# Peptides against a protein of PDB entry 2XVC, part 6

Target 1, 50 residues: chain A of PDB entry 2XVC
Amino acid sequence: ITERELLDYIVNNGGFLDIEHFSKVYGVEKQEVVKLLEALKNKGLIAVES

## One batch from the design tools (peptide; aimed at target 1 F16 A47)

Design b2_p13_5 (made by RFdiffusion4)
Pose (drawn by RFdiffusion4):
Structure b2_p13_5 (pose): chain A 50 residues (1-50), chain P 13 residues (1-13)
Amino acid sequence: as target 1 above (50 residues)
Amino acid sequence: SYSSKLRIKVLER
């Protein structure tokens, strides 16, 4: 998936992401989800919590 | 690295 798709998902999910659940449902490797989150964070597009 | 469950604030789209 693209960074845009993950961001859209996060917004539509009320600003929440369960990496384990997301990987299971959408078939994206956990490390690929983490890689996409890091790019979003480094572009200043998201503030990560917890 | 990240926790398995994250709360995220969107700053920009």

Design b2_p13_6 (made by RFdiffusion4)
Pose (drawn by RFdiffusion4):
Structure b2_p13_6 (pose): chain A 50 residues (1-50), chain P 13 residues (1-13)
Amino acid sequence: as target 1 above (50 residues)
Amino acid sequence: MKLRIRVTEKGRE
């Protein structure tokens, strides 16, 4: 998936992401989800919590 | 792993 898709998902999910659940449902490797979140964080597009 | 995420102004644009 693209960074845009993950960001759209996060916004539509009320700013929440369960990496385990997401990986299971959408078939994206956990490390790929983490890689996409880091890119979003480093571009200043998201503030990560918890 | 569970995360709460705030979309920044730049992210909203």

Design b2_p13_6_s2 (made by RFdiffusion4, then SolubleMPNN; from b2_p13_6, 4 letters changed)
Fold by OpenDDE base, seed 2:
Structure b2_p13_6_s2 (fold): chain B 50 residues (1-50), chain A 13 residues (1-13)
Amino acid sequence: as target 1 above (50 residues)
Amino acid sequence: MKLKIKVTEKGLA
């Protein structure tokens, strides 16, 4: 999954992301999801609220 | 882990 694809998913989910659920449904390792989130955050594309 | 994420205007572009 690309960073843009993850961004689009987050937007379409109203900003909510369940890492465990996402990992299971899309077959992406949890650590990979976290890596993508960190990249998005570092690029100023997202901020984690809670 | 459930997260609430704000997508910035930069991210929406």
Scores: peptide ipSAE 0.771, ipTM 0.933, DockQ to the pose 0.886
OpenDDE base, seeds 1, 3, 4, 5: peptide ipSAE 0.769, 0.769, 0.769, 0.770; ipTM 0.932, 0.932, 0.932, 0.932

Design b2_p13_6_s3 (made by RFdiffusion4, then SolubleMPNN; from b2_p13_6 with R6K R12L E13A)
Fold by OpenDDE base, seed 2:
Structure b2_p13_6_s3 (fold): chain B 50 residues (1-50), chain A 13 residues (1-13)
Amino acid sequence: as target 1 above (50 residues)
Amino acid sequence: MKLRIKVTEKGLA
């Protein structure tokens, strides 16, 4: 999964992301999801609110 | 872990 694909998922999911759920459903390692989120955050594309 | 994420205008572009 690319950063843009994850970003689009987050948008389409109303800004909600369950890392455990996402990992299980899409077969992406939790560490990879976190890595992508950190990249998105560092690029100023997202902010984690809770 | 459940996260609430704000997508910035830059992210939406």
Scores: peptide ipSAE 0.773, ipTM 0.933, DockQ to the pose 0.904
OpenDDE base, seeds 1, 3, 4, 5: peptide ipSAE 0.773, 0.773, 0.773, 0.773; ipTM 0.932, 0.933, 0.932, 0.932

Design b2_p13_7_s1 (made by RFdiffusion4, then SolubleMPNN; its pose is not in this set)
Fold by OpenDDE base, seed 1:
Structure b2_p13_7_s1 (fold): chain B 50 residues (1-50), chain A 13 residues (1-13)
Amino acid sequence: as target 1 above (50 residues)
Amino acid sequence: SDKLKIKVLKDYP
């Protein structure tokens, strides 16, 4: 999964992301999801609110 | 679960 694909998912999911659920459904390791989130955050594309 | 609320700040380049 790419950063863009994850961002699109987040947008389409109303801004919510359940890492555990996402990992199970899409077969992406949790640490990979976190890595992508960190990349998005470092690029100023997202902020994690909760 | 690991449920997060994420704010999208700007469009992806």
Scores: peptide ipSAE 0.687, ipTM 0.892, DockQ to the pose 0.813
OpenDDE base, seeds 2, 3, 4, 5: peptide ipSAE 0.685, 0.685, 0.686, 0.686; ipTM 0.891, 0.891, 0.892, 0.891

Design b2_p13_7_s2 (made by RFdiffusion4, then SolubleMPNN; its pose is not in this set)
Fold by OpenDDE base, seed 1:
Structure b2_p13_7_s2 (fold): chain B 50 residues (1-50), chain A 13 residues (1-13)
Amino acid sequence: as target 1 above (50 residues)
Amino acid sequence: SDRLRIKVLKEYP
């Protein structure tokens, strides 16, 4: 999955992301999802709340 | 679960 695709998913999912669920459904390692989120955050595209 | 709330700040370049 690409950064763009993950961002689109987040938008379409109302701004919510369940990493465990996403990993399970889409077959992407959790650490890869985190890596993509960090990239998006570093580019100023997103802010993460938890 | 690992549920996060994401704020989308701007369009993807």
Scores: peptide ipSAE 0.697, ipTM 0.895, DockQ to the pose 0.821
OpenDDE base, seeds 2, 3, 4, 5: peptide ipSAE 0.695, 0.695, 0.696, 0.695; ipTM 0.894, 0.894, 0.895, 0.894

Design b2_p13_7_s3 (made by RFdiffusion4, then SolubleMPNN; its pose is not in this set)
Fold by OpenDDE base, seed 5:
Structure b2_p13_7_s3 (fold): chain B 50 residues (1-50), chain A 13 residues (1-13)
Amino acid sequence: as target 1 above (50 residues)
Amino acid sequence: SNKLRIKVLKDYP
């Protein structure tokens, strides 16, 4: 999955992301999801709250 | 929980 695809997913999911759920459904390792989030955050595209 | 709240600040370049 790409950064753009993850961002689109988050938008379409109302701004919520369950890493464990996403990992199981899409077959993406949790570490990879975290790396993508960190990349998006570093680019100023997202802010992670709680 | 594992459910994160994400704020999208701008569109992807």
Scores: peptide ipSAE 0.678, ipTM 0.878, DockQ to the pose 0.828
OpenDDE base, seeds 1, 2, 3, 4: peptide ipSAE 0.677, 0.677, 0.676, 0.677; ipTM 0.878, 0.877, 0.878, 0.877

Design b2_p13_7_s4 (made by RFdiffusion4, then SolubleMPNN; its pose is not in this set)
Fold by OpenDDE base, seed 4:
Structure b2_p13_7_s4 (fold): chain B 50 residues (1-50), chain A 13 residues (1-13)
Amino acid sequence: as target 1 above (50 residues)
Amino acid sequence: SNKLKIKVLKEYP
């Protein structure tokens, strides 16, 4: 999965992301999801609110 | 479950 794809998912999911669930459904390692989130955050594309 | 609430700040470049 790409950064863009993850961002699109977040948008379409109302801003919510369950990392555990996402990992299971999409077959992406939890560590990879976190890495992508870190990249998005570092680029100023997202902010984690909770 | 590591459920997060995320604010999208801008469109992907």
Scores: peptide ipSAE 0.683, ipTM 0.888, DockQ to the pose 0.827
OpenDDE base, seeds 1, 2, 3, 5: peptide ipSAE 0.683, 0.682, 0.680, 0.682; ipTM 0.888, 0.887, 0.887, 0.888

Design b2_p13_8 (made by RFdiffusion4)
Pose (drawn by RFdiffusion4):
Structure b2_p13_8 (pose): chain A 50 residues (1-50), chain P 13 residues (1-13)
Amino acid sequence: as target 1 above (50 residues)
Amino acid sequence: IHPSAKLHIKVLV
């Protein structure tokens, strides 16, 4: 998936992401989800919590 | 970011 898709998903999910659940449902490797989150964080597009 | 984390995220856009 693209960074845009993950960001859209996060917004639509009320600003929440369960990486384990997401990987299971959408078939994206956990490390790929992490990689996409890091790019989003480094572009200043998201503030990560917890 | 840990691969098994549950994250709350603020969108800055």

Design b2_p13_8_s1 (made by RFdiffusion4, then SolubleMPNN; from b2_p13_8, 5 letters changed)
Fold by OpenDDE base, seed 1:
Structure b2_p13_8_s1 (fold): chain B 50 residues (1-50), chain A 13 residues (1-13)
Amino acid sequence: as target 1 above (50 residues)
Amino acid sequence: IDEDAVLKIKVLV
C-alpha cells in the first residue's frame, strides 16, 4: 500500500483507522501501517488525534 | 503511534 492509498482509505473511512482491522483486511503488517502514518505525519499531511 | 489503537486522524490535505 502507498501513502496515497492509505490517505484515501482514511478519508473514505471518516478519518478513523483501526490498525488491527486494516492489517487483517488488507494484509499489511501493522508496523508497515505505522511507518506510513509516521511518514504522512512527518510530511504534515495528517495529524493523529488518538 | 500505538499500533493497537483505533485512531482518529485529521487529514490536512
Scores: peptide ipSAE 0.747, ipTM 0.922, DockQ to the pose 0.881
OpenDDE base, seeds 2, 3, 4, 5: peptide ipSAE 0.539, 0.538, 0.543, 0.539; ipTM 0.812, 0.811, 0.814, 0.812

Design b2_p13_8_s2 (made by RFdiffusion4, then SolubleMPNN; from b2_p13_8, 5 letters changed)
Fold by OpenDDE base, seed 5:
Structure b2_p13_8_s2 (fold): chain B 50 residues (1-50), chain A 13 residues (1-13)
Amino acid sequence: as target 1 above (50 residues)
Amino acid sequence: IDENAKLKIKVLT
């Protein structure tokens, strides 16, 4: 999955992301999802809370 | 970021 695809998913999902769920559904390792999120955050494209 | 978390994310584009 690309950063853009992940961004689009997040927007379409109202800003909510369950990493475990996403990993299971899309077959992406949890660590990879985190890596993409960290990159997006570092670029100033997202702010994260839990 | 916690890989076991359920997150709320604000997109800043």
Scores: peptide ipSAE 0.753, ipTM 0.926, DockQ to the pose 0.922
OpenDDE base, seeds 1, 2, 3, 4: peptide ipSAE 0.751, 0.752, 0.752, 0.752; ipTM 0.925, 0.925, 0.925, 0.925

Design b2_p13_8_s3 (made by RFdiffusion4, then SolubleMPNN; from b2_p13_8, 5 letters changed)
Fold by OpenDDE base, seed 5:
Structure b2_p13_8_s3 (fold): chain B 50 residues (1-50), chain A 13 residues (1-13)
Amino acid sequence: as target 1 above (50 residues)
Amino acid sequence: IKEDAKLKIKVLT
């Protein structure tokens, strides 16, 4: 998955992301999702809370 | 960010 695809998913899902669920549904490793999110955060493209 | 997290994310584009 690309950073843009992940961003689009997040927007379309109302800003919510369950990493475990996403991993299971889309076949992306959890650590890869985290890596993408960290990159997006470092670029200032997202703000994250849990 | 934790691998087991359920997140609320603000997109800043």
Scores: peptide ipSAE 0.761, ipTM 0.927, DockQ to the pose 0.923
OpenDDE base, seeds 1, 2, 3, 4: peptide ipSAE 0.760, 0.760, 0.760, 0.760; ipTM 0.927, 0.926, 0.927, 0.927

Design b2_p13_8_s4 (made by RFdiffusion4, then SolubleMPNN; from b2_p13_8, 4 letters changed)
Fold by OpenDDE base, seed 5:
Structure b2_p13_8_s4 (fold): chain B 50 residues (1-50), chain A 13 residues (1-13)
Amino acid sequence: as target 1 above (50 residues)
Amino acid sequence: IDEDAKLKIKVLV
């Protein structure tokens, strides 16, 4: 999954992301999801609120 | 970020 695809998913899901659920549904390792989120955060493209 | 978390994220694009 690309950073853009993950961003689009997050927006379409109202800002909510269950990493475990996402991993199961899309076949992406949880560690990879976290890595993408960390990258997005470092770029200032997202803020993790909870 | 905790890989077992359920997150609320603000997109700043």
Scores: peptide ipSAE 0.753, ipTM 0.926, DockQ to the pose 0.909
OpenDDE base, seeds 1, 2, 3, 4: peptide ipSAE 0.753, 0.753, 0.753, 0.752; ipTM 0.925, 0.925, 0.926, 0.925

## One batch from the design tools (peptide; aimed at target 1 I19)

Design b2_p14_1 (made by RFdiffusion4)
Pose (drawn by RFdiffusion4):
Structure b2_p14_1 (pose): chain A 50 residues (1-50), chain P 14 residues (1-14)
Amino acid sequence: as target 1 above (50 residues)
Amino acid sequence: STKLHIKVLVDLPP
Protein backbone atom coordinates (compact mmCIF):
# COMPACT_ATOMS: atom_id res chain seq x y z
CA ILE A 1 0.00 0.00 0.00
CA THR A 2 0.96 3.64 -0.46
CA GLU A 3 1.62 6.18 2.30
CA ARG A 4 -1.51 8.02 1.15
CA GLU A 5 -3.59 4.92 1.56
CA LEU A 6 -2.29 4.34 5.08
CA LEU A 7 -2.89 7.97 6.01
CA ASP A 8 -6.43 7.85 4.59
CA TYR A 9 -7.01 4.66 6.55
CA ILE A 10 -5.72 6.26 9.76
CA VAL A 11 -7.97 9.31 9.37
CA ASN A 12 -10.99 7.19 8.51
CA ASN A 13 -10.21 4.94 11.51
CA GLY A 14 -10.44 7.89 13.89
CA GLY A 15 -6.63 8.33 14.16
CA PHE A 16 -6.04 4.76 15.34
CA LEU A 17 -3.93 1.93 14.06
CA ASP A 18 -3.48 -1.55 15.44
CA ILE A 19 -0.51 -2.82 13.50
CA GLU A 20 -1.20 -6.42 14.36
CA HIS A 21 -4.87 -6.18 13.31
CA PHE A 22 -4.01 -4.11 10.20
CA SER A 23 -1.36 -6.56 9.03
CA LYS A 24 -3.79 -9.44 9.52
CA VAL A 25 -6.78 -7.84 7.71
CA TYR A 26 -4.98 -6.02 4.85
CA GLY A 27 -2.10 -8.45 4.35
CA VAL A 28 0.67 -5.85 4.65
CA GLU A 29 3.82 -7.04 6.51
CA LYS A 30 4.19 -5.48 9.96
CA GLN A 31 7.59 -4.06 9.08
CA GLU A 32 6.10 -2.51 5.90
CA VAL A 33 3.41 -0.81 8.00
CA VAL A 34 6.11 0.47 10.35
CA LYS A 35 8.17 1.69 7.33
CA LEU A 36 5.17 3.60 5.99
CA LEU A 37 4.38 5.11 9.41
CA GLU A 38 8.05 6.33 9.71
CA ALA A 39 7.84 8.02 6.31
CA LEU A 40 4.58 9.73 7.32
CA LYS A 41 6.11 10.77 10.68
CA ASN A 42 9.28 12.07 9.03
CA LYS A 43 7.27 14.12 6.53
CA GLY A 44 5.49 15.67 9.57
CA LEU A 45 2.14 14.35 8.38
CA ILE A 46 1.32 12.37 11.56
CA ALA A 47 2.04 12.66 15.31
CA VAL A 48 2.39 9.17 16.74
CA GLU A 49 1.19 8.34 20.27
CA SER A 50 1.23 5.35 22.67
CA SER P 1 3.46 -0.68 20.97
CA THR P 2 1.21 -2.30 18.26
CA LYS P 3 -1.80 -0.07 19.00
CA LEU P 4 -1.16 3.51 18.12
CA HIS P 5 -3.17 6.66 18.49
CA ILE P 6 -2.24 9.09 15.81
CA LYS P 7 -2.91 12.82 15.23
CA VAL P 8 -2.99 13.87 11.61
CA LEU P 9 -1.29 17.23 11.15
CA VAL P 10 -2.45 17.91 7.57
CA ASP P 11 -5.59 18.35 5.58
CA LEU P 12 -6.18 15.64 3.02
CA PRO P 13 -7.76 16.27 -0.36
CA PRO P 14 -10.48 13.75 -1.62

Design b2_p14_1_s1 (made by RFdiffusion4, then SolubleMPNN; from b2_p14_1, 4 letters changed)
Fold by OpenDDE base, seed 4:
Structure b2_p14_1_s1 (fold): chain B 50 residues (1-50), chain A 14 residues (1-14)
Amino acid sequence: as target 1 above (50 residues)
Amino acid sequence: SDKLKIKVLVELEP
């Protein structure tokens, strides 16, 4: 999964992301999802609110 | 849980 694909998913999901659920449904390792989120955050593209 | 609330800070173009 690309950073853009993850961004699109987050937007389409109302800003919510369940990492465990996402990992199971899309077959992406949890640590990979976290890595993508950190990249997006470091680029100033997202903020994690809670 | 692993549930996060995320704010997207950019305008996404097609």
Scores: peptide ipSAE 0.652, ipTM 0.869, DockQ to the pose 0.846
OpenDDE base, seeds 1, 2, 3, 5: peptide ipSAE 0.651, 0.651, 0.651, 0.652; ipTM 0.869, 0.868, 0.869, 0.869

Design b2_p14_1_s2 (made by RFdiffusion4, then SolubleMPNN; from b2_p14_1 with T2D H5R D11E)
Fold by OpenDDE base, seed 4:
Structure b2_p14_1_s2 (fold): chain B 50 residues (1-50), chain A 14 residues (1-14)
Amino acid sequence: as target 1 above (50 residues)
Amino acid sequence: SDKLRIKVLVELPP
């Protein structure tokens, strides 16, 4: 999964992301999802609120 | 759970 694909998913999901659920459904390792989120955050593209 | 609330800070092009 690309950063853009993850961004699109987050937007389409109302800004919510369940990492465990996402991992199961899309077959992406939880560590990879976290890595993508950290990259997006470091680029200033997202803020993780809780 | 692993549920996060995320704000997208950019306007995404089509």
Scores: peptide ipSAE 0.660, ipTM 0.880, DockQ to the pose 0.845
OpenDDE base, seeds 1, 2, 3, 5: peptide ipSAE 0.659, 0.659, 0.659, 0.658; ipTM 0.879, 0.879, 0.879, 0.878

Design b2_p14_1_s3 (made by RFdiffusion4, then SolubleMPNN; from b2_p14_1 with T2N H5R D11E)
Fold by OpenDDE base, seed 2:
Structure b2_p14_1_s3 (fold): chain B 50 residues (1-50), chain A 14 residues (1-14)
Amino acid sequence: as target 1 above (50 residues)
Amino acid sequence: SNKLRIKVLVELPP
């Protein structure tokens, strides 16, 4: 999955992301999802709240 | 919880 694809998913999901659910449904490793999120955050494209 | 709230800070081109 690309950064753009993850970003599109987040937008289409109302800004919510369940990493465990996403990993299971889309077959992406949880650590890969986290890496993509960190990349997006470091580029100033997203802010993560938790 | 495991669910994150993410704010998208840019306008995405189509």
Scores: peptide ipSAE 0.656, ipTM 0.874, DockQ to the pose 0.826
OpenDDE base, seeds 1, 3, 4, 5: peptide ipSAE 0.655, 0.653, 0.654, 0.654; ipTM 0.874, 0.872, 0.874, 0.873

Design b2_p14_1_s4 (made by RFdiffusion4, then SolubleMPNN; from b2_p14_1, 5 letters changed)
Fold by OpenDDE base, seed 1:
Structure b2_p14_1_s4 (fold): chain B 50 residues (1-50), chain A 14 residues (1-14)
Amino acid sequence: as target 1 above (50 residues)
Amino acid sequence: SNKLKIKVLVELEE
């Protein structure tokens, strides 16, 4: 999964991301999802609110 | 589960 794909998913999901659920559904390791989120955050593209 | 609320800070063009 790309950063853009993850961003699109987040937007389409109302800003919510359940990492465990996402991992199961899309077959992406939880660690990889976290890595992508960290990258997006470091670039200033997202903020994690809760 | 690890549920997060995320604010997207950029406009995305489709």
Scores: peptide ipSAE 0.619, ipTM 0.842, DockQ to the pose 0.809
OpenDDE base, seeds 2, 3, 4, 5: peptide ipSAE 0.616, 0.618, 0.618, 0.618; ipTM 0.840, 0.840, 0.841, 0.840

Design b2_p14_2 (made by RFdiffusion4)
Pose (drawn by RFdiffusion4):
Structure b2_p14_2 (pose): chain A 50 residues (1-50), chain P 14 residues (1-14)
Amino acid sequence: as target 1 above (50 residues)
Amino acid sequence: SIHVGKYRIKYLPP
């Protein structure tokens, strides 16, 4: 998936992401989800919590 | 660094 798709998903999910659940449902490797989150964080597009 | 887990995330628009 693209960074845009993950960001749209996060916004639509009320700013929440369960990496384990997401990986399971959408078939994206956990490390790929982390890689995409890092790119979003580094572009200043998201503030990560918890 | 981000690791596998459950996260709350704030969208930061331009």

Design b2_p14_2_s2 (made by RFdiffusion4, then SolubleMPNN; from b2_p14_2, 5 letters changed)
Fold by OpenDDE base, seed 2:
Structure b2_p14_2_s2 (fold): chain B 50 residues (1-50), chain A 14 residues (1-14)
Amino acid sequence: as target 1 above (50 residues)
Amino acid sequence: MIEVGKYKIKVIPP
């Protein structure tokens, strides 16, 4: 999965992301999802809220 | 640092 694909998923999911759920459903390692998110954050493309 | 969990993410358009 690419950063763009993850970004699009987030948008299409109303901004909500459950990393563990995503990992199980799409077969992407949790660590990979986190890595992509951090990349997006560092590029200023997302703001993570919790 | 981002940890595994549930988040609400704001997408910032380029």
Scores: peptide ipSAE 0.786, ipTM 0.932, DockQ to the pose 0.930
OpenDDE base, seeds 1, 3, 4, 5: peptide ipSAE 0.785, 0.785, 0.785, 0.784; ipTM 0.932, 0.932, 0.932, 0.932

Design b2_p14_3 (made by RFdiffusion4)
Pose (drawn by RFdiffusion4):
Order: sequence, then C-alpha cells, then structure tokens
Structure b2_p14_3 (pose): chain A 50 residues (1-50), chain P 14 residues (1-14)
Amino acid sequence: as target 1 above (50 residues)
Amino acid sequence: SITVGKYHIKVLVP
C-alpha cells in the first residue's frame, strides 16, 4: 500500500492503528506498515502516540 | 523509532 492509503486509513479509523490487526486484515507485512508510518512521521504528517 | 504495536495517531494535515 501507499503512504496516502495508510494515512487515509488512519484518519478514517479515528486516528488509530493496530499494526497486528492491520497486517492480518490487509495483508501488509508488519515491517512494511512500520516503514510507511516512519515516512509519514518524518514528513510531519502524523504525530504518533502510545 | 516506531515498532509493532497499537497506536493512537494525530493527523497534522487537513
């Protein structure tokens, strides 16, 4: 998936992401989800919590 | 660094 798709998903999910659940449902490797979150964080597009 | 887990996220863009 693209960074845009993950960001859209996060917004539509009320600003929440369960990496384990997301990986299981959407078939994206956990490390790929982490890689996409890092890019989003480094572009200043998201503030990560918890 | 971000690891596997459950996260609450604030979006900083409109």

Design b2_p14_3_s1 (made by RFdiffusion4, then SolubleMPNN; from b2_p14_3 with S1M H8K)
Fold by OpenDDE base, seed 2:
Structure b2_p14_3_s1 (fold): chain B 50 residues (1-50), chain A 14 residues (1-14)
Amino acid sequence: as target 1 above (50 residues)
Amino acid sequence: MITVGKYKIKVLVP
């Protein structure tokens, strides 16, 4: 999965992301999802909220 | 630092 694909998913899902659920549904390692999120955050493309 | 969990993400750049 690419950063853009993850970004699009987040937008389409109203901003909500359950990493464990996403991992199960899309077959992406949880660690990879975290890595992509960190990249997006570091680039200033997203803000992560609890 | 981001860990495994549930988040609300604010997209700053579409």
Scores: peptide ipSAE 0.782, ipTM 0.931, DockQ to the pose 0.917
OpenDDE base, seeds 1, 3, 4, 5: peptide ipSAE 0.781, 0.782, 0.781, 0.782; ipTM 0.929, 0.930, 0.930, 0.930

Design b2_p14_3_s2 (made by RFdiffusion4, then SolubleMPNN; from b2_p14_3 with S1M T3E H8K)
Fold by OpenDDE base, seed 2:
Structure b2_p14_3_s2 (fold): chain B 50 residues (1-50), chain A 14 residues (1-14)
Amino acid sequence: as target 1 above (50 residues)
Amino acid sequence: MIEVGKYKIKVLVP
C-alpha cells in the first residue's frame, strides 16, 4: 500500500482509522500502517488526533 | 510518535 492509497482510505472513511482493523482487513502489517501515517504526518498532509 | 490504535485524522492536503 502507498501513502496515497492510505490517504484516500482515510478520506473515504471520514477521517477515522483503526490501525488494527485496517491491518486485519487489508493484510498490511500494523507497523507498515504506522510508518505510512508518520510519513504523511511529517509531510504535513495529515494531523493525527487522539 | 504514532502507536497502534484508533484515530481521527484530519486530512490537510487531499
Scores: peptide ipSAE 0.783, ipTM 0.930, DockQ to the pose 0.909
OpenDDE base, seeds 1, 3, 4, 5: peptide ipSAE 0.782, 0.782, 0.783, 0.782; ipTM 0.929, 0.929, 0.930, 0.928

Design b2_p14_3_s3 (made by RFdiffusion4, then SolubleMPNN; from b2_p14_3, 4 letters changed)
Fold by OpenDDE base, seed 2:
Structure b2_p14_3_s3 (fold): chain B 50 residues (1-50), chain A 14 residues (1-14)
Amino acid sequence: as target 1 above (50 residues)
Amino acid sequence: MIKVGKYKIKVLVE
C-alpha cells in the first residue's frame, strides 16, 4: 500500500483508522501501517488527534 | 510515536 492509498482510505473512512482492523482486512502488516502514518505525519499531511 | 491503536486523523492536504 502506498501513502496516497492510505491517505485516501483515511479520508473515505471519515478520518477514523483502526490499525489492527486495517491490517486484518487489507493484509498489510501493522508495522507497515504505522510506518506509513509516521511518514504522512512527518510530511505534514496528517495530524493524529487521538 | 504512533502505536497500534484506533485513531481519529485529520487530513491536512488531500
Scores: peptide ipSAE 0.780, ipTM 0.926, DockQ to the pose 0.902
OpenDDE base, seeds 1, 3, 4, 5: peptide ipSAE 0.779, 0.779, 0.779, 0.779; ipTM 0.925, 0.926, 0.926, 0.924

Design b2_p14_4 (made by RFdiffusion4)
Pose (drawn by RFdiffusion4):
Order: structure tokens, then C-alpha cells, then sequence
Structure b2_p14_4 (pose): chain A 50 residues (1-50), chain P 14 residues (1-14)
């Protein structure tokens, strides 16, 4: 998936992401989700919590 | 624009 898709998902999910659940449902490797989150974070597009 | 605040759980990420 693209960074845009993950960001859209996060916004639509009320700013919440369960990596384990997301990986299971959407078939994206956990490390790929992490890689996409890092890119979003480094572009200043998201503020990660917890 | 300000960053989207997101809660991330279920697998380690910083």
C-alpha cells in the first residue's frame, strides 16, 4: 500500500492503528507498515502516540 | 497543516 492509503486509513479509523490487526486484515507485512509510518512521521504528516 | 495525531499499538513502533 501507499503512504496516502495508510494515512487515509488512519484518519478514517479515528487516528488509530493496530499494526497486528492491520497486517492480518490487509495483508501488509508488519515491517512494511512500520516503514510507511516512519515515512509519514518523518514528513511531519503524523504525530505518533503510545 | 498540523500533523494527524495517531495512536499506534499491537506491534513496536517509535
Amino acid sequence: as target 1 above (50 residues)
Amino acid sequence: SPPVKVKVVGYPFS

Design b2_p14_4_s1 (made by RFdiffusion4, then SolubleMPNN; from b2_p14_4, 5 letters changed)
Fold by OpenDDE base, seed 1:
Structure b2_p14_4_s1 (fold): chain B 50 residues (1-50), chain A 14 residues (1-14)
Amino acid sequence: as target 1 above (50 residues)
Amino acid sequence: MAPVKVRVTGYPFE
């Protein structure tokens, strides 16, 4: 999965992301999802909320 | 452009 694909998913999912759920459904390692989020955040494309 | 706000759950983990 690419950064853009993850961003598109987030937008289409109403700005919500459950990493554990996403990992299970799409078969992407949780660590990889976090890595992509960090990249998106560092590029100023997303603002993460706990 | 303004960043997309993302509500994240399922993190941290083991």
Scores: peptide ipSAE 0.692, ipTM 0.884, DockQ to the pose 0.618
OpenDDE base, seeds 2, 3, 4, 5: peptide ipSAE 0.684, 0.691, 0.690, 0.691; ipTM 0.880, 0.885, 0.884, 0.883

Design b2_p14_4_s2 (made by RFdiffusion4, then SolubleMPNN; from b2_p14_4 with P2A V4L S14E)
Fold by OpenDDE base, seed 1:
Structure b2_p14_4_s2 (fold): chain B 50 residues (1-50), chain A 14 residues (1-14)
Amino acid sequence: as target 1 above (50 residues)
Amino acid sequence: SAPLKVKVVGYPFE
């Protein structure tokens, strides 16, 4: 999965992301999802609450 | 279930 695909998912999901659920549904390792989130965050594209 | 709330600040893809 690419950064774009993850960002698109987040947008289309109302800004909510359940990493555990996403990992199981899309077959992407949780570590990879976190890596992508960190990349998006470092690029100033997202802000994670909580 | 522990969903994260993500605020999208930008979208750099055309």
Scores: peptide ipSAE 0.713, ipTM 0.898, DockQ to the pose 0.138
OpenDDE base, seeds 2, 3, 4, 5: peptide ipSAE 0.712, 0.713, 0.712, 0.712; ipTM 0.898, 0.898, 0.898, 0.898

Design b2_p14_4_s3 (made by RFdiffusion4, then SolubleMPNN; from b2_p14_4, 4 letters changed)
Fold by OpenDDE base, seed 1:
Structure b2_p14_4_s3 (fold): chain B 50 residues (1-50), chain A 14 residues (1-14)
Amino acid sequence: as target 1 above (50 residues)
Amino acid sequence: MEPLKVKVVGYPFE
């Protein structure tokens, strides 16, 4: 999964991301999801609130 | 596990 795909998912999901659920459904390691989130955050594209 | 609330502040893709 790419940063764009993850960002699109988040947008389309109302800004919510269940990492465990996402991992199961899309077959992406939780660590990879976190890595992508960190990348997006570092670029100033997202802020994780809770 | 609970879902994260992510605020999207930018979209740099064409």
Scores: peptide ipSAE 0.693, ipTM 0.895, DockQ to the pose 0.147
OpenDDE base, seeds 2, 3, 4, 5: peptide ipSAE 0.693, 0.693, 0.693, 0.693; ipTM 0.894, 0.895, 0.894, 0.895

Design b2_p14_4_s4 (made by RFdiffusion4, then SolubleMPNN; from b2_p14_4, 4 letters changed)
Fold by OpenDDE base, seed 2:
Structure b2_p14_4_s4 (fold): chain B 50 residues (1-50), chain A 14 residues (1-14)
Amino acid sequence: as target 1 above (50 residues)
Amino acid sequence: MEPVKVRVVGYPFE
């Protein structure tokens, strides 16, 4: 999965992301999801809450 | 450009 794909998912999911759920559904390791989130955040593309 | 606000559940984790 790419950063853009994750961003699109988040937007289409109403700005919500359940890492455990996403990992199970899409077969992506939780660590990978976090890595992508960190990248998106560092690029100023997302603002993480909670 | 304003960043997309994201509520994340399940982080941090071990």
Scores: peptide ipSAE 0.688, ipTM 0.878, DockQ to the pose 0.613
OpenDDE base, seeds 1, 3, 4, 5: peptide ipSAE 0.688, 0.687, 0.688, 0.687; ipTM 0.879, 0.878, 0.878, 0.878

Design b2_p14_5 (made by RFdiffusion4)
Pose (drawn by RFdiffusion4):
Structure b2_p14_5 (pose): chain A 50 residues (1-50), chain P 14 residues (1-14)
Amino acid sequence: as target 1 above (50 residues)
Amino acid sequence: SISSTGKYHIKSLV
């Protein structure tokens, strides 16, 4: 998936992401989800919590 | 650091 798709998902999910659940449902490797989150964070597009 | 097994609340800044 693209960074845009993950961001859209996060916004539509009320700003929440369960990496385990996401990986299981959408078939994206956990490390790929982490990689996409880091890119979003580094571009200043998201503030990560918890 | 982002944990691959983590649950996260995220604020969109856009």

Design b2_p14_5_s1 (made by RFdiffusion4, then SolubleMPNN; from b2_p14_5, 6 letters changed)
Fold by OpenDDE base, seed 1:
Structure b2_p14_5_s1 (fold): chain B 50 residues (1-50), chain A 14 residues (1-14)
Amino acid sequence: as target 1 above (50 residues)
Amino acid sequence: MIDENGKYKIKPLV
């Protein structure tokens, strides 16, 4: 999965992201999802709230 | 930092 694909998913999902759920559904390692999110955040493309 | 077992509300800034 690419950063753009993850970003598109986030947008289409109303901004909500459950990493564990996403990992199970799409078969992407949780660590990889975190890596992509950190990259997007570092680039100033997303803001993350818990 | 982002937790691999977390649930988040993400705000796209693009």
Scores: peptide ipSAE 0.781, ipTM 0.932, DockQ to the pose 0.946
OpenDDE base, seeds 2, 3, 4, 5: peptide ipSAE 0.780, 0.779, 0.780, 0.779; ipTM 0.931, 0.931, 0.931, 0.931

